# Peptides against a protein of PDB entry 4JHK: the designs that were tried, part 9

Target 1, 212 residues: chain A of PDB entry 4JHK
Amino acid sequence: EDYKIQSFDLETQKLLKTALKDPGSVDLEKVSSVIVDQSLKDQVFSREAGRICYTIVQAEAKQTNGSVFRRNLLNRLQQEFKAREETRKRSTQEWVCLVSFICNIFDYLKVNNMPMVALVHPVYDCLFRLAQSDALKNEEEVDCLVLQLHRIGDQLEKMNVQLMDELFNLLRDGFLLQEDLSSMGRLLLLEILEFRAGGWKLSDTAQKYYYS

## One batch from the design tools (peptide)

Design b1_p11_2 (made by RFdiffusion4)
Fold by OpenDDE base, seed 2:
Structure b1_p11_2 (fold): chain B 212 residues (1-212), chain A 11 residues (1-11)
Amino acid sequence: as target 1 above (212 residues)
Amino acid sequence: SNDVSWADQVS
């Protein structure tokens, strides 16, 4: 399979390709660090990173029955999560990249074909932060929020419906009551409200848009 | 919420 790693230099690309095929022959801590660093800069890569991480995890498990990569990845993610407010203050772009990456790891990095329970609350914490009034007025944050809910909302709801209800109460209130939403932001909130109300089902056209 | 290692929870 092909992975979108063109943003890395050739040496790093070689490292990643080797990790995907022969994880035991590379420094998996370094690999995880490189992936996280790039995911914090490029939201598009954050999506691909989830798939890459899953492949490396599976490859290491099959090769050595090890979990060095996953442990290092999760440790780094947890560190970034702890500093999320600082990141948001420094750069909205880095903040939404962080959220996107955490959500994509949740989406792709399954354990025994199940979502990581450990990531449920952290993901909700990120989404709740995006649903606050100070974030809803920023279209970039609204874009991120709506995108993640389109991709993993159904999975998250299955893990904790109470938190999802609370989250969407905030989104409904934002849509109805918040005055400083952009026109597009308001439309996005309405769309995601309708999306959940419709059972998290997308039209064929919308499916291609969000998952292609 | 971050008192417990995510990595340890998945192990």
Scores: peptide ipSAE 0.580, ipTM 0.900, DockQ to the pose 0.830
Fold by OpenDDE base, seed 1:
Structure b1_p11_2 (fold): chain B 212 residues (1-212), chain A 11 residues (1-11)
Amino acid sequence: as target 1 above (212 residues)
Amino acid sequence: SNDVSWADQVS
């Protein structure tokens, strides 16, 4: 299977490729660290990283019935999550990459073909943060918020519809009442409001845009 | 829920 890891040096690419097929022969803590570090820099990679992580988890489970990689990955993610406000202040780009990566892990890293319940509240916490007035005025944060809701909104709603209702109340109020929204930000909020109202159903064109 | 280890919750 082909994975988009060309952004890494050759040694790291070799490490990742080995982890994908023989996870027991590599330092899985190092592998998880490398993946998280790169995902915090590249939002596009964070999507691929979710798929990579799932493959490694499955490979390790099959090989040794272990979960060392998943544990290290989740521990690192939780550390980054706890420091999310500091990250946001330091770099909006890193902040939206963090949110994107957590959402992508939620999307891809399923256990017994089900979302990890442990990530539901952390994901909502990130989305609620993006829905605050100080974030809605930033197009980069609005873009991230809308992108994640397009990708995992339906799954999140199934896990907790009450939180989703509360989130969209904030988005509606932002759309209608917040004065300093950009034109693009306002359009994005309107689009996501309509998207949920339509049952989270993507057109063929939208499917390619949000999942490519 | 955020006060406990994510890894432990999944284990």
Scores: peptide ipSAE 0.584, ipTM 0.899, DockQ to the pose 0.802
Fold by OpenDDE base, seed 4:
Structure b1_p11_2 (fold): chain B 212 residues (1-212), chain A 11 residues (1-11)
Amino acid sequence: as target 1 above (212 residues)
Amino acid sequence: SNDVSWADQVS
């Protein structure tokens, strides 16, 4: 299986490849740190990172019945989550990368083929932050919000429909009432409102766009 | 925000 890790140097690529096949032979804390660091820089990579993380988790479980990688990954991710407001203030790009990565981990890193309950509230917290007025005026944040909802909205709703209702109330209010939305931001909000109202259904073309 | 360890919740 091919993983998109070309953005790393050759030594790190080798480390990741080894982790994917023989996780017990590498420093899994270092591996998790490298993945998180890159995911905070590249939102596109964060999607691939989810897949990579899932594979490493499965490999370690099979090899040693261990969960060292997952623990280190989640610990680092939680640290970044706790500092999310500082990250947002420092860099909108890093902030949306963080949100994207958390959402992608939620999407890919299943436990017993189910989403990790531990990530439900953190994901909602991120999405609610993106739904605040100061964030909705930033198209980059709106892009992130809408993208995540397209990818994992249906799963999140199954975990907590009340929070999803509250979130979409904010989005509707933003669409209708907030004056400093960009034209594209307003269109994206309308689209996601209609998307949920339609049962979170994507066309085959849209499916490829959001999950490729 | 959740103050409980994510790792511990999953384990």
Scores: peptide ipSAE 0.587, ipTM 0.902, DockQ to the pose 0.751
Fold by OpenDDE base, seed 5:
Structure b1_p11_2 (fold): chain B 212 residues (1-212), chain A 11 residues (1-11)
Amino acid sequence: as target 1 above (212 residues)
Amino acid sequence: SNDVSWADQVS
């Protein structure tokens, strides 16, 4: 199976390829650090990173019954999450990359074929932050919010419908009452409100856009 | 909760 890791130098590509096939032969802390660092810079890679992480986790479990990679990955991710407000202040782009990566890990890194319960509240915390008035006025943050809800909204709702109701109450109020939304931001909020109302189901065209 | 290690919760 091929993974999109062309953005890394040749030495790092070799490291990642080895981790995917023989995780016991590499420094898994270093591997996790490299993946997180790149995911925080590249929103497109963060989606591929989810698949890569899942493969490494499964390979290590099979090879040594270990979980060193997952532990290091989650520890680093939690550190970044704790510093999310400072990240947002420093760079909107880095902030939306962080949210995207957390959501992609939630989406792809299944444990016993289920989402990690430990990530439910952190994911909602990120989405609630994007739903605040100071974030809704920024189109880049609205883009991120709507994209994540398209990808994992149905899964999140299954984990906690009460939080999803509260989140969408904020989005509805933002759409109806907030004065400084961009035209595109307002349209995106309307679209996601209708998306949930329709049962989180996309057309074939929309599905290709959000999942390709 | 966010004051507890995510890694420990999954393990």
Scores: peptide ipSAE 0.587, ipTM 0.899, DockQ to the pose 0.840

Design b1_p11_2_s1 (made by RFdiffusion4, then SolubleMPNN; from b1_p11_2, 8 letters changed)
Fold by OpenDDE base, seed 3:
Structure b1_p11_2_s1 (fold): chain B 212 residues (1-212), chain A 11 residues (1-11)
Amino acid sequence: as target 1 above (212 residues)
Amino acid sequence: MLDIPWSELVE
């Protein structure tokens, strides 16, 4: 299997490749910090990071029956989550990268083939923050919100349908009532409303139209 | 509302 890690320097690439195959031979705390740091700078990498993290977790479990990597990863992620409001104030880009990373960890890092229950409320908290009026006026935050709902909305709803209903009440209000939405933001909200109404399924042509 | 480490909530 090939992983998209060409954005790292050669030394870090070697570290990650070793962690994927022989996690017991590397500093897994360092590996987790490198992955988190890059995910907070590059939203596109966050999805690949989820796959990488799952592979390392599985490799460590098989090799030593350990969970050092997962523990360090989740501890760092929780620290970033706790500081999310300060991150948002400092940089919208870093904030949406954080949300994207948390959502992708939720998506990929399964335990016994199930989502981690511990991440359900943190994910919803992030999405609810993106659904507030001050965030909906920012296209970058709307893009992030809609993208995550496309990726993990069906899974989140299965975990807590009441929270999903409450979230979409806010999105409908934003679509219908908020006057300072951009044209693109309004289109994205409409699309995600239709996506859920259709059972979290859209045609390939429709998805390509909105997301290229 | 408990401040428990996420890592301790994973099975």
Scores: peptide ipSAE 0.406, ipTM 0.860, DockQ to the pose 0.643
Fold by OpenDDE base, seed 5:
Structure b1_p11_2_s1 (fold): chain B 212 residues (1-212), chain A 11 residues (1-11)
Amino acid sequence: as target 1 above (212 residues)
Amino acid sequence: MLDIPWSELVE
């Protein structure tokens, strides 16, 4: 099985490959740090990172019944989450990478084939932040918000429908009432409103309009 | 008050 780790230097690639096959032979704290660092810089990698993390977790569980990697990963994620407002202030790109990574971990790093309950509120907190007026006027943040809801919205709703209702109330109000939304931002919000209304599926009409 | 570590909430 191949993983997209070409962006790392050869030494780090070797480290990651070893972690995937023989996690007990490497420093799993270092591995988790490397993955988080790269995911905070590259939103595309963050998707692959979720898959990589899942594989390492499974490999460690099988090898030693341990959870060192997952513990270190979640501890680092929580640190970044706590500092999310400062990150957003410093760089919108880094902020949306952080949100994307947390959502991807939620999506891929299942426990007993279920989402980690510990990540439900943190994910919603990120999405609620993206749904605030100051974020909705930023197209990069709207892109991130809509992308995550497409990927994990149905799973999140199953975990807490009340929070999802509250989130979409904000999105509806933003769509209808906020004056400084871009045309593209309004289109994206409309699309995601319709996406949820359709049971987290696009109608044939909507598919043609937005993606054909 | 310190937040509960996420890692401690995973079963």
Scores: peptide ipSAE 0.408, ipTM 0.860, DockQ to the pose 0.593
Fold by OpenDDE base, seed 1:
Structure b1_p11_2_s1 (fold): chain B 212 residues (1-212), chain A 11 residues (1-11)
Amino acid sequence: as target 1 above (212 residues)
Amino acid sequence: MLDIPWSELVE
């Protein structure tokens, strides 16, 4: 199977390819750091990174029944999560990349084919932060919020419907009451409200209306 | 509350 790692130099590509096939032969802490660093810079890569991480976790489990990579990955993610407000102040782009990556890890890095319970509250915390008034006025943050809800909203709701209800109460209030929302931001909020109301599905007509 | 490492919460 091919992985989208062409953005890395050749040495790093080799490292990642080896980790995918023979994780015991590489420094898995270094591998995790490389993946996190790139995911914090490239939101597109973060999607692929989730799949890569899952593959490495599975490979290590089969090879040694170990979890060194997952431990290092989660430790680094937790560090970044703890510093999320500082990251947001420094760079909106890095902040939304962080949220995107955490959500993608939630999406792909399953344990026994189930989402990691440990990530449920951290993911919601990120989404709640994006749903605050100071974030809703920024289109980049609204884009991130809506994108993640499109990707993992149904899974998150299954894990905790009460938090999802609270989150969407904030989104509804933002849509209706916040005066400094951009036209696009308001449109995106309306779309995601309708998306959930439709069972986390959009018709082809609705998709065309909002995104074409 | 103590901040528990995520890695320790995963089975």
Scores: peptide ipSAE 0.407, ipTM 0.859, DockQ to the pose 0.611
Fold by OpenDDE base, seed 2:
Structure b1_p11_2_s1 (fold): chain B 212 residues (1-212), chain A 11 residues (1-11)
Amino acid sequence: as target 1 above (212 residues)
Amino acid sequence: MLDIPWSELVE
């Protein structure tokens, strides 16, 4: 199975490949740190990173019945989450990468075939932050918000419909009332409002677009 | 509110 790890140097690629096949033979703390670092730089990679993380978790569980990688990954993610406001202030790009990665981990890294309950509120916190007026005026943040809702909105709603209702109330208000939304931002908000109203259903072509 | 490590919530 191929993984998109071309952005790493050859040594790191080897490290990741080894982690995927024989996690017990590598420093899984280092592996988790490398994945998080790159995910904060490349939003496209963050999607693949979720899949990579899932594979490593499964490989370690099968090999040693351990969870060292998952523990280190979540610890690092939580550290970044705690510093999210500082990250946003420093770099919008890093901020949306962080949100994207957390959402992708939520999407891929399931326990007993269920989303991790521990990530529900952190994910909503990120999405609510993107739904604030100061964020909705930035197309990069709106794009991130809408993308995540397309990918994991249905799962999040199943975990907490009340929070989803509250979130979409903010999005509706932003769409209707916020004066400094860009035309594209307004279109994206309208689309996601309609998407949820339609039961979170995508066409085959739309599914390919949002998940590729 | 006291922050609980996410890893501990999963383990």
Scores: peptide ipSAE 0.402, ipTM 0.861, DockQ to the pose 0.660

Design b1_p11_2_s2 (made by RFdiffusion4, then SolubleMPNN; from b1_p11_2, 6 letters changed)
Fold by OpenDDE base, seed 5:
Structure b1_p11_2_s2 (fold): chain B 212 residues (1-212), chain A 11 residues (1-11)
Amino acid sequence: as target 1 above (212 residues)
Amino acid sequence: MYEISWADLVE
C-alpha cells in the first residue's frame, strides 16, 4: 500500500501519511490544499491524488464518520473550476492539469460505489470547453480531452447520454470541418470517435493502428 | 451571486 508522494518535502509527506491513517489528528483543510496544489501542477500526480483522496475520505468516515476532508477538497476544486477560463489563459498546462484532476476525482472518489452526481456537469463543462475550436487546435488540450474520455467516458455516458451525444457531435464536427487541426490532433479525434462507437473499447485492429 | 456548493450537493 504505497502512495507516490516523494515529490513533497519530508514534513508534507509525514502530513499526508498521517492523514491516510489517522485523519482526525491533522488539519484536513491543509491536507486538501496541498493535494490540490500539487495536482494542478502535475498530471501524473493528479491520478495518484484521486486514490489518495479516496483513502482519506474512507479513513475519516471510518474514524469519526466525518466528511471534513471531502468538503474542503470539493470547495477548493469548485473554486478552481470557477476560475478555469483565467487558468486556461494563463497556462495551458495548468488548465489541462485542472481538467485531469477533476476527472480523476470523479473516477476515484465515489460515494457508495457511485460517481458523485455533483461532478457530472462540471466534468462535462470541462470536456465541452476542450471540444471548442480554439482548444481543438492545441495538441496539449486534445491530448487531455482524449485521455479523459478514455478514462471516464463510459462512466460519464452512463450518467448522461444526452450530453455525451452533444459532446461527440462537436468532436465529429471538429474532425470533419475544422481546418487548423494538427495531423496528430485529427488522428486522436478519429481514435476517440471510433473508441466510443466501439462501446468504449478498442478493437484489435484499432489497437494495432494507434498503439502498436 | 448565489452558487450551489458542490460539497452541499454531495452531502
Scores: peptide ipSAE 0.499, ipTM 0.888, DockQ to the pose 0.582
Fold by OpenDDE base, seed 4:
Formats: structure tokens, C-alpha cells, sequence
Structure b1_p11_2_s2 (fold): chain B 212 residues (1-212), chain A 11 residues (1-11)
């Protein structure tokens, strides 16, 4: 498997590779910190970090029946979530990376082959924040919102259809009523509305229209 | 009332 850790220096790459195969031989708190830190500044990695985290969790479980990595990861993630508004004020880039990371953790870090129920509301909170008027006018935030809904919308809806309905009411209102949306932002909102309406799938024709 | 740890919510 390619875990896409090329953005780290070689020493850190070695650390991560070791954690993936022999988690007991490394400082798992440090590993979790490194992953979170990088996920908050590198959106490409942020979108892939969940798979890496899941692998480490499984490796630790098999090796020692431990959960040190997951515990540290979730604790740090919760701290970042709590500070999300300050993060957004400081850097839109870091904010969308945070959202992407939380969503990616939700997507990949399964427990007993199920999504972590603990993350359902935090994920929705992030998406609802991106659906507010002040966020919808920012293309970077719209991109993030739409991307996450493409990735995990079907799973989130299964967890709470009422929240998904409320979220998409906001998106529809943004599409129809908000005047300061960019042309691309409006197009992306339309696409995601159609995406859900179509059962969380796109035809090849629609995909080409909106994304190529 | 204390905030519940996400880690504690995961068994």
C-alpha cells in the first residue's frame, strides 16, 4: 500500500512506516501528534490520514491489544475541534484541513466495522459551519464542503438523516438565495444537491460537466 | 458538567 507520506522528512517517514508495522517500537503519542500536525497544514495528507491512522490502530491492537495511538489521536482531534473557530479565523487553509481530517478519520477509522458514533455530531458541526453564509462565499470552504459530502455523505446520512436534511436545506438556500457566491461555488452547490438527490452517485456525464 | 472525551466514547 501507498500511504502517501512523502510530504514528511525521511526520518519522520521512517517513524511512520515503523508505526504501521511495529507500533510497539515507537512513541505512539509522537506518531499521533505528527499525523495531526501534518494533517492540519497539508490537505492532501489530511484527506488520506484516516487510512494511515486505521492501519496503525489495527497494528497496535494486533500487537499489544492496546489503543494508545487511537486515544492520543482522538484527544488531539477533539482539542482541535474545540478550537475550530479560532483556527478558521487564523487560517482558512488550516480550517479546511481540519475539517478534511475529521471527515477522513470518520471515513476510515472504523470500530467494529462501524463509524465512530462519537464523531457524527462533530462532523456535522463542521459541515454546518461550512454551510453558513460567511463560509459559502469562500471558494476554498465550498470546495472542502462539497468534497467531504462526496466522500462521506452517504455514510453520514445513514447515521442521521435528519441532520443531513437540515444541512442540505442550508445548501439549497445558499444556492438559491446567496448573492455573493462565486460562479464555481454556485456550480458546486448545484452539483452536490444533485449528487445527493441521485443517491450519492454521479453519472460520468455529470462528473465531466462539473469537474473537467 | 465535564465535556466527555471522544476517546472515552469509543470502546
Amino acid sequence: as target 1 above (212 residues)
Amino acid sequence: MYEISWADLVE
Scores: peptide ipSAE 0.500, ipTM 0.885, DockQ to the pose 0.564
Fold by OpenDDE base, seed 2:
Structure b1_p11_2_s2 (fold): chain B 212 residues (1-212), chain A 11 residues (1-11)
Amino acid sequence: as target 1 above (212 residues)
Amino acid sequence: MYEISWADLVE
């Protein structure tokens, strides 16, 4: 498999490639830190990072029956999560990258082929934060919110339908009542409302309508 | 407030 790691220097690329094949031969704490750092800078990479993390976790489990990488990864993520409000204040871009990465880890890093229960509430916390009025007025945050719901909404709902109902109540209220939404933001909220109502899927026609 | 490690919850 090919992984999109071109943004790293050659030494780091080698480190990551080695981690994917022979995790026991590298510093997995360093590997996890590098992945998190880059994911906080590049939201596109964060998607690939989830897949990379999954592969490393599986490789380590197979090689040594260990979980050093996963432990370090989750520890770092938890640290970033705890500081999420400060991050949001400092940089909206870093904030949405953080949310994206956490959601992608939730999506890819499954245990026993199931989502990690430990991440359910943290993910919802992030999405609820994006659903607040002060966030909905920012297109970058709305983009992130809607993107994550498209990617993992169905999985999240299966984990906790009550929280999903509450979240979408906020989104509906935002769509209907918030006056300082951008036109695009309003369209995105409408689309995601319809997306869930349709069982987390849209027809090709609807997809073209909202994203043409 | 005490917070449990995510890593500990998974393992």
Scores: peptide ipSAE 0.496, ipTM 0.888, DockQ to the pose 0.650
Fold by OpenDDE base, seed 1:
Structure b1_p11_2_s2 (fold): chain B 212 residues (1-212), chain A 11 residues (1-11)
Amino acid sequence: as target 1 above (212 residues)
Amino acid sequence: MYEISWADLVE
């Protein structure tokens, strides 16, 4: 399988491939650190790293019934989450990569085939931050917000519909009342409002209208 | 307030 690790150097690729097949033979703390570091820099990887993490978790569970990788991964994610405002001030790109990665982990890293409850509020906190007026005026942040809601909005709503209602109240207000939105930002907000209203589905016609 | 580890919540 292709785990989309081409952005890493050859040594790191070897490390990751070994972790995927024989996690007990590598330093799983280092592996988790490398994955998080790259996810903060590469949007493509940050959106696709969840499958890699899930595979490593499953491999370790099968091999030793351990959870060293997951523990290290979540510890690092929590550290980055705590520092999210500093990250946002330093680099919008790193901030949206962080959000994307956390959402991706939520999407892929299931426990007993269920989303990790521990990540529900952190994910919502990130999305609420992106829904604030100072973020809605930034195209990169709006893109990230809309992307995550397209990917995991239905799952998040299932976990907490009240928070989702509150989030979309902010998005509606932003769409209607905020004057410094870009034209594309306003279009994206309208699209995501319609997306949820349609049961988290977008018709082919609507998809073509907004993205083609 | 005491901050709970995400890792501990999952385990």
Scores: peptide ipSAE 0.494, ipTM 0.887, DockQ to the pose 0.634

Design b1_p11_2_s3 (made by RFdiffusion4, then SolubleMPNN; from b1_p11_2, 8 letters changed)
Fold by OpenDDE base, seed 4:
Structure b1_p11_2_s3 (fold): chain B 212 residues (1-212), chain A 11 residues (1-11)
Amino acid sequence: as target 1 above (212 residues)
Amino acid sequence: LLDIPWSELVE
């Protein structure tokens, strides 16, 4: 299986490739750190990072029945999560990368083919932050919010429907009441409202309407 | 925020 790690230097690429094949032979703390660092810079990579992390976790489990990588990954991720407000103040781009990465880890890093319960509230906390009025006026944050809901909204709702209802109440209010919301942002919010109402599904025609 | 390590919440 091919992984998109071309953005790393050759030494780091070698490190990652080794981690994927023989995790016991590398410093898994370092591996987790480089993955997190890059994911905070590149939102596109954050999705690939999810796959990479899952593969490393599985490889380590098979090799040693260990979970060193997962522990280090989650510890670093939690540190970044705790500092999320400072990150947002410093850089909207880094903030949405952080959210994207957390959501992608939630999506890909399954335990016994189930989402990690530990990440449910952190994910919702991020999405609720994106749903606040000061965030909804930023199209980059709206894009992130809507993208994550498209990817993992159905899974999140299954974990906690009450929080999802509360979140979408905020989105509805933002759609209707937020005066400084861009036209595209308003369309995206409307689309995601319809997306959930349709059972987290949207026709190709509707997708073209909102994202063309 | 609860100061519980996420890693400890994973089975």
Scores: peptide ipSAE 0.409, ipTM 0.872, DockQ to the pose 0.691
Fold by OpenDDE base, seed 1:
Structure b1_p11_2_s3 (fold): chain B 212 residues (1-212), chain A 11 residues (1-11)
Amino acid sequence: as target 1 above (212 residues)
Amino acid sequence: LLDIPWSELVE
């Protein structure tokens, strides 16, 4: 199977390819660090990174029944999560990349085919932060919020419907009451409200209306 | 409340 790692130099590509097939032969801390670093810079890569991480976790489990990579990955993610407010102040782009990556890890890195319970509250915390008034006025943050809810909203709701209800109460209030919300932001919030109301599905005609 | 490492919650 091919992975989208062409953005890395050849040495790093080799490292990642080896980690995918023979994780015991590489420094898995370094591998995790490289993946996190790139995911914090490239939101598109973060989607692929989730799949890569899952593959490495599975490979290590099969090879040694170990979890060194997952431990290092989660430790680094938790560090970034703890510093999320500082990251947001420094760079909105890095902040939304962080949120995107955490959400993609939640999406792909299953344990026994189930989402990691440990990531449920961290993911919600990120989404709640994006749903605050100071974030809703920024289109880049609204884009991120709506994108993640499209990707993992149904899974998150299954894990905790009460938090999802609270989150969407904030989104509804933002849509209706926040005066400094951009036209596009307001449109995106309306779309995601309708998306959830439709069972986390959107008709082709509705998608065309909002995104074409 | 003390922060628990995520890695400890999944191991």
Scores: peptide ipSAE 0.405, ipTM 0.866, DockQ to the pose 0.609
Fold by OpenDDE base, seed 3:
Structure b1_p11_2_s3 (fold): chain B 212 residues (1-212), chain A 11 residues (1-11)
Amino acid sequence: as target 1 above (212 residues)
Amino acid sequence: LLDIPWSELVE
């Protein structure tokens, strides 16, 4: 398997490659911190980071039956989550990177082929924050919200349909009632409303209409 | 709101 880690320096790339194959030979706390730090800078990397994290977790479990990496990863992620409002005030980009990373960890880091129940409420909390009126007026936050719902919306709904209904009530209100919503933001909200209404599926032609 | 480490909630 090949992983997209070319954005790191050569020394860090070597560290990550070693962690993927022989996690017992590296400092897994350092590995987790490097992955989190880069994920907070690059939203695109956050999806790849999810895949990398899952691979390291599986490799460590097979090698030593340990969970040092997962523990360090989740502890750091929880720290960032607790400080999410301060992060949002400091940098919208860092905030949406944080949300993206949490959602991708939820998506990839399965336990017994099931989502981690511990992340359900934190993920919803992030999405509800993005659905508030002060966030919906920012295109970068709307982009993040819609992207995550496309990726993990169906899984989240299975975990708690009541919260999903409440979330989409806010999105419908934003689409219909919020006057300072950008044209692109309004288009994205309409698309995600249709996406859920269609059972979290859209035709290729419909997707092209919204994203071409 | 619970202040329990996420890592302790994972099976």
Scores: peptide ipSAE 0.408, ipTM 0.868, DockQ to the pose 0.656
Fold by OpenDDE base, seed 2:
Structure b1_p11_2_s3 (fold): chain B 212 residues (1-212), chain A 11 residues (1-11)
Amino acid sequence: as target 1 above (212 residues)
Amino acid sequence: LLDIPWSELVE
């Protein structure tokens, strides 16, 4: 399988490739740190990072029945999550990358084929933060919010429908009442409202309407 | 609220 790790130097690429095949032979703490660091810089990579993380977790489980990588990964993610407000203040780009990565880990890193319950509230916390008025005025944050809901909204709802209802109440209010929403932001909010109302599905024609 | 390590919740 090919993984999108071209953004790393050759030494790090080798490290990651080895982790994917023989996790017991590398420093898995270092591997987790490298993946998180890059995910905070590149939102596109964060999606692939989720897949990479899953593969490493599975490889380690098969090889040693261990969970060192997952433990280190989650510990680092939790540290970043705790500092999320400072991150947002420092860099919107890093903030949305953090949210994207946490959501992608939620999506890919399943335990017993189920989402990690431990990540449900942290994910919702991030999405609720993106749904606040000061965030909805930023298209970059709206893009992130809508993207994550498209990717994992159905799974999140299954974990806690009450929180999802509350979140979408905020989104509806933002769509209807917030004065400083951009036209694109308003369009994206409308689309995601329709997406959920349609059972987390959109027709091809509807998708083209909103994104073409 | 006391933060519990996510890793401990999964393990």
Scores: peptide ipSAE 0.403, ipTM 0.867, DockQ to the pose 0.662

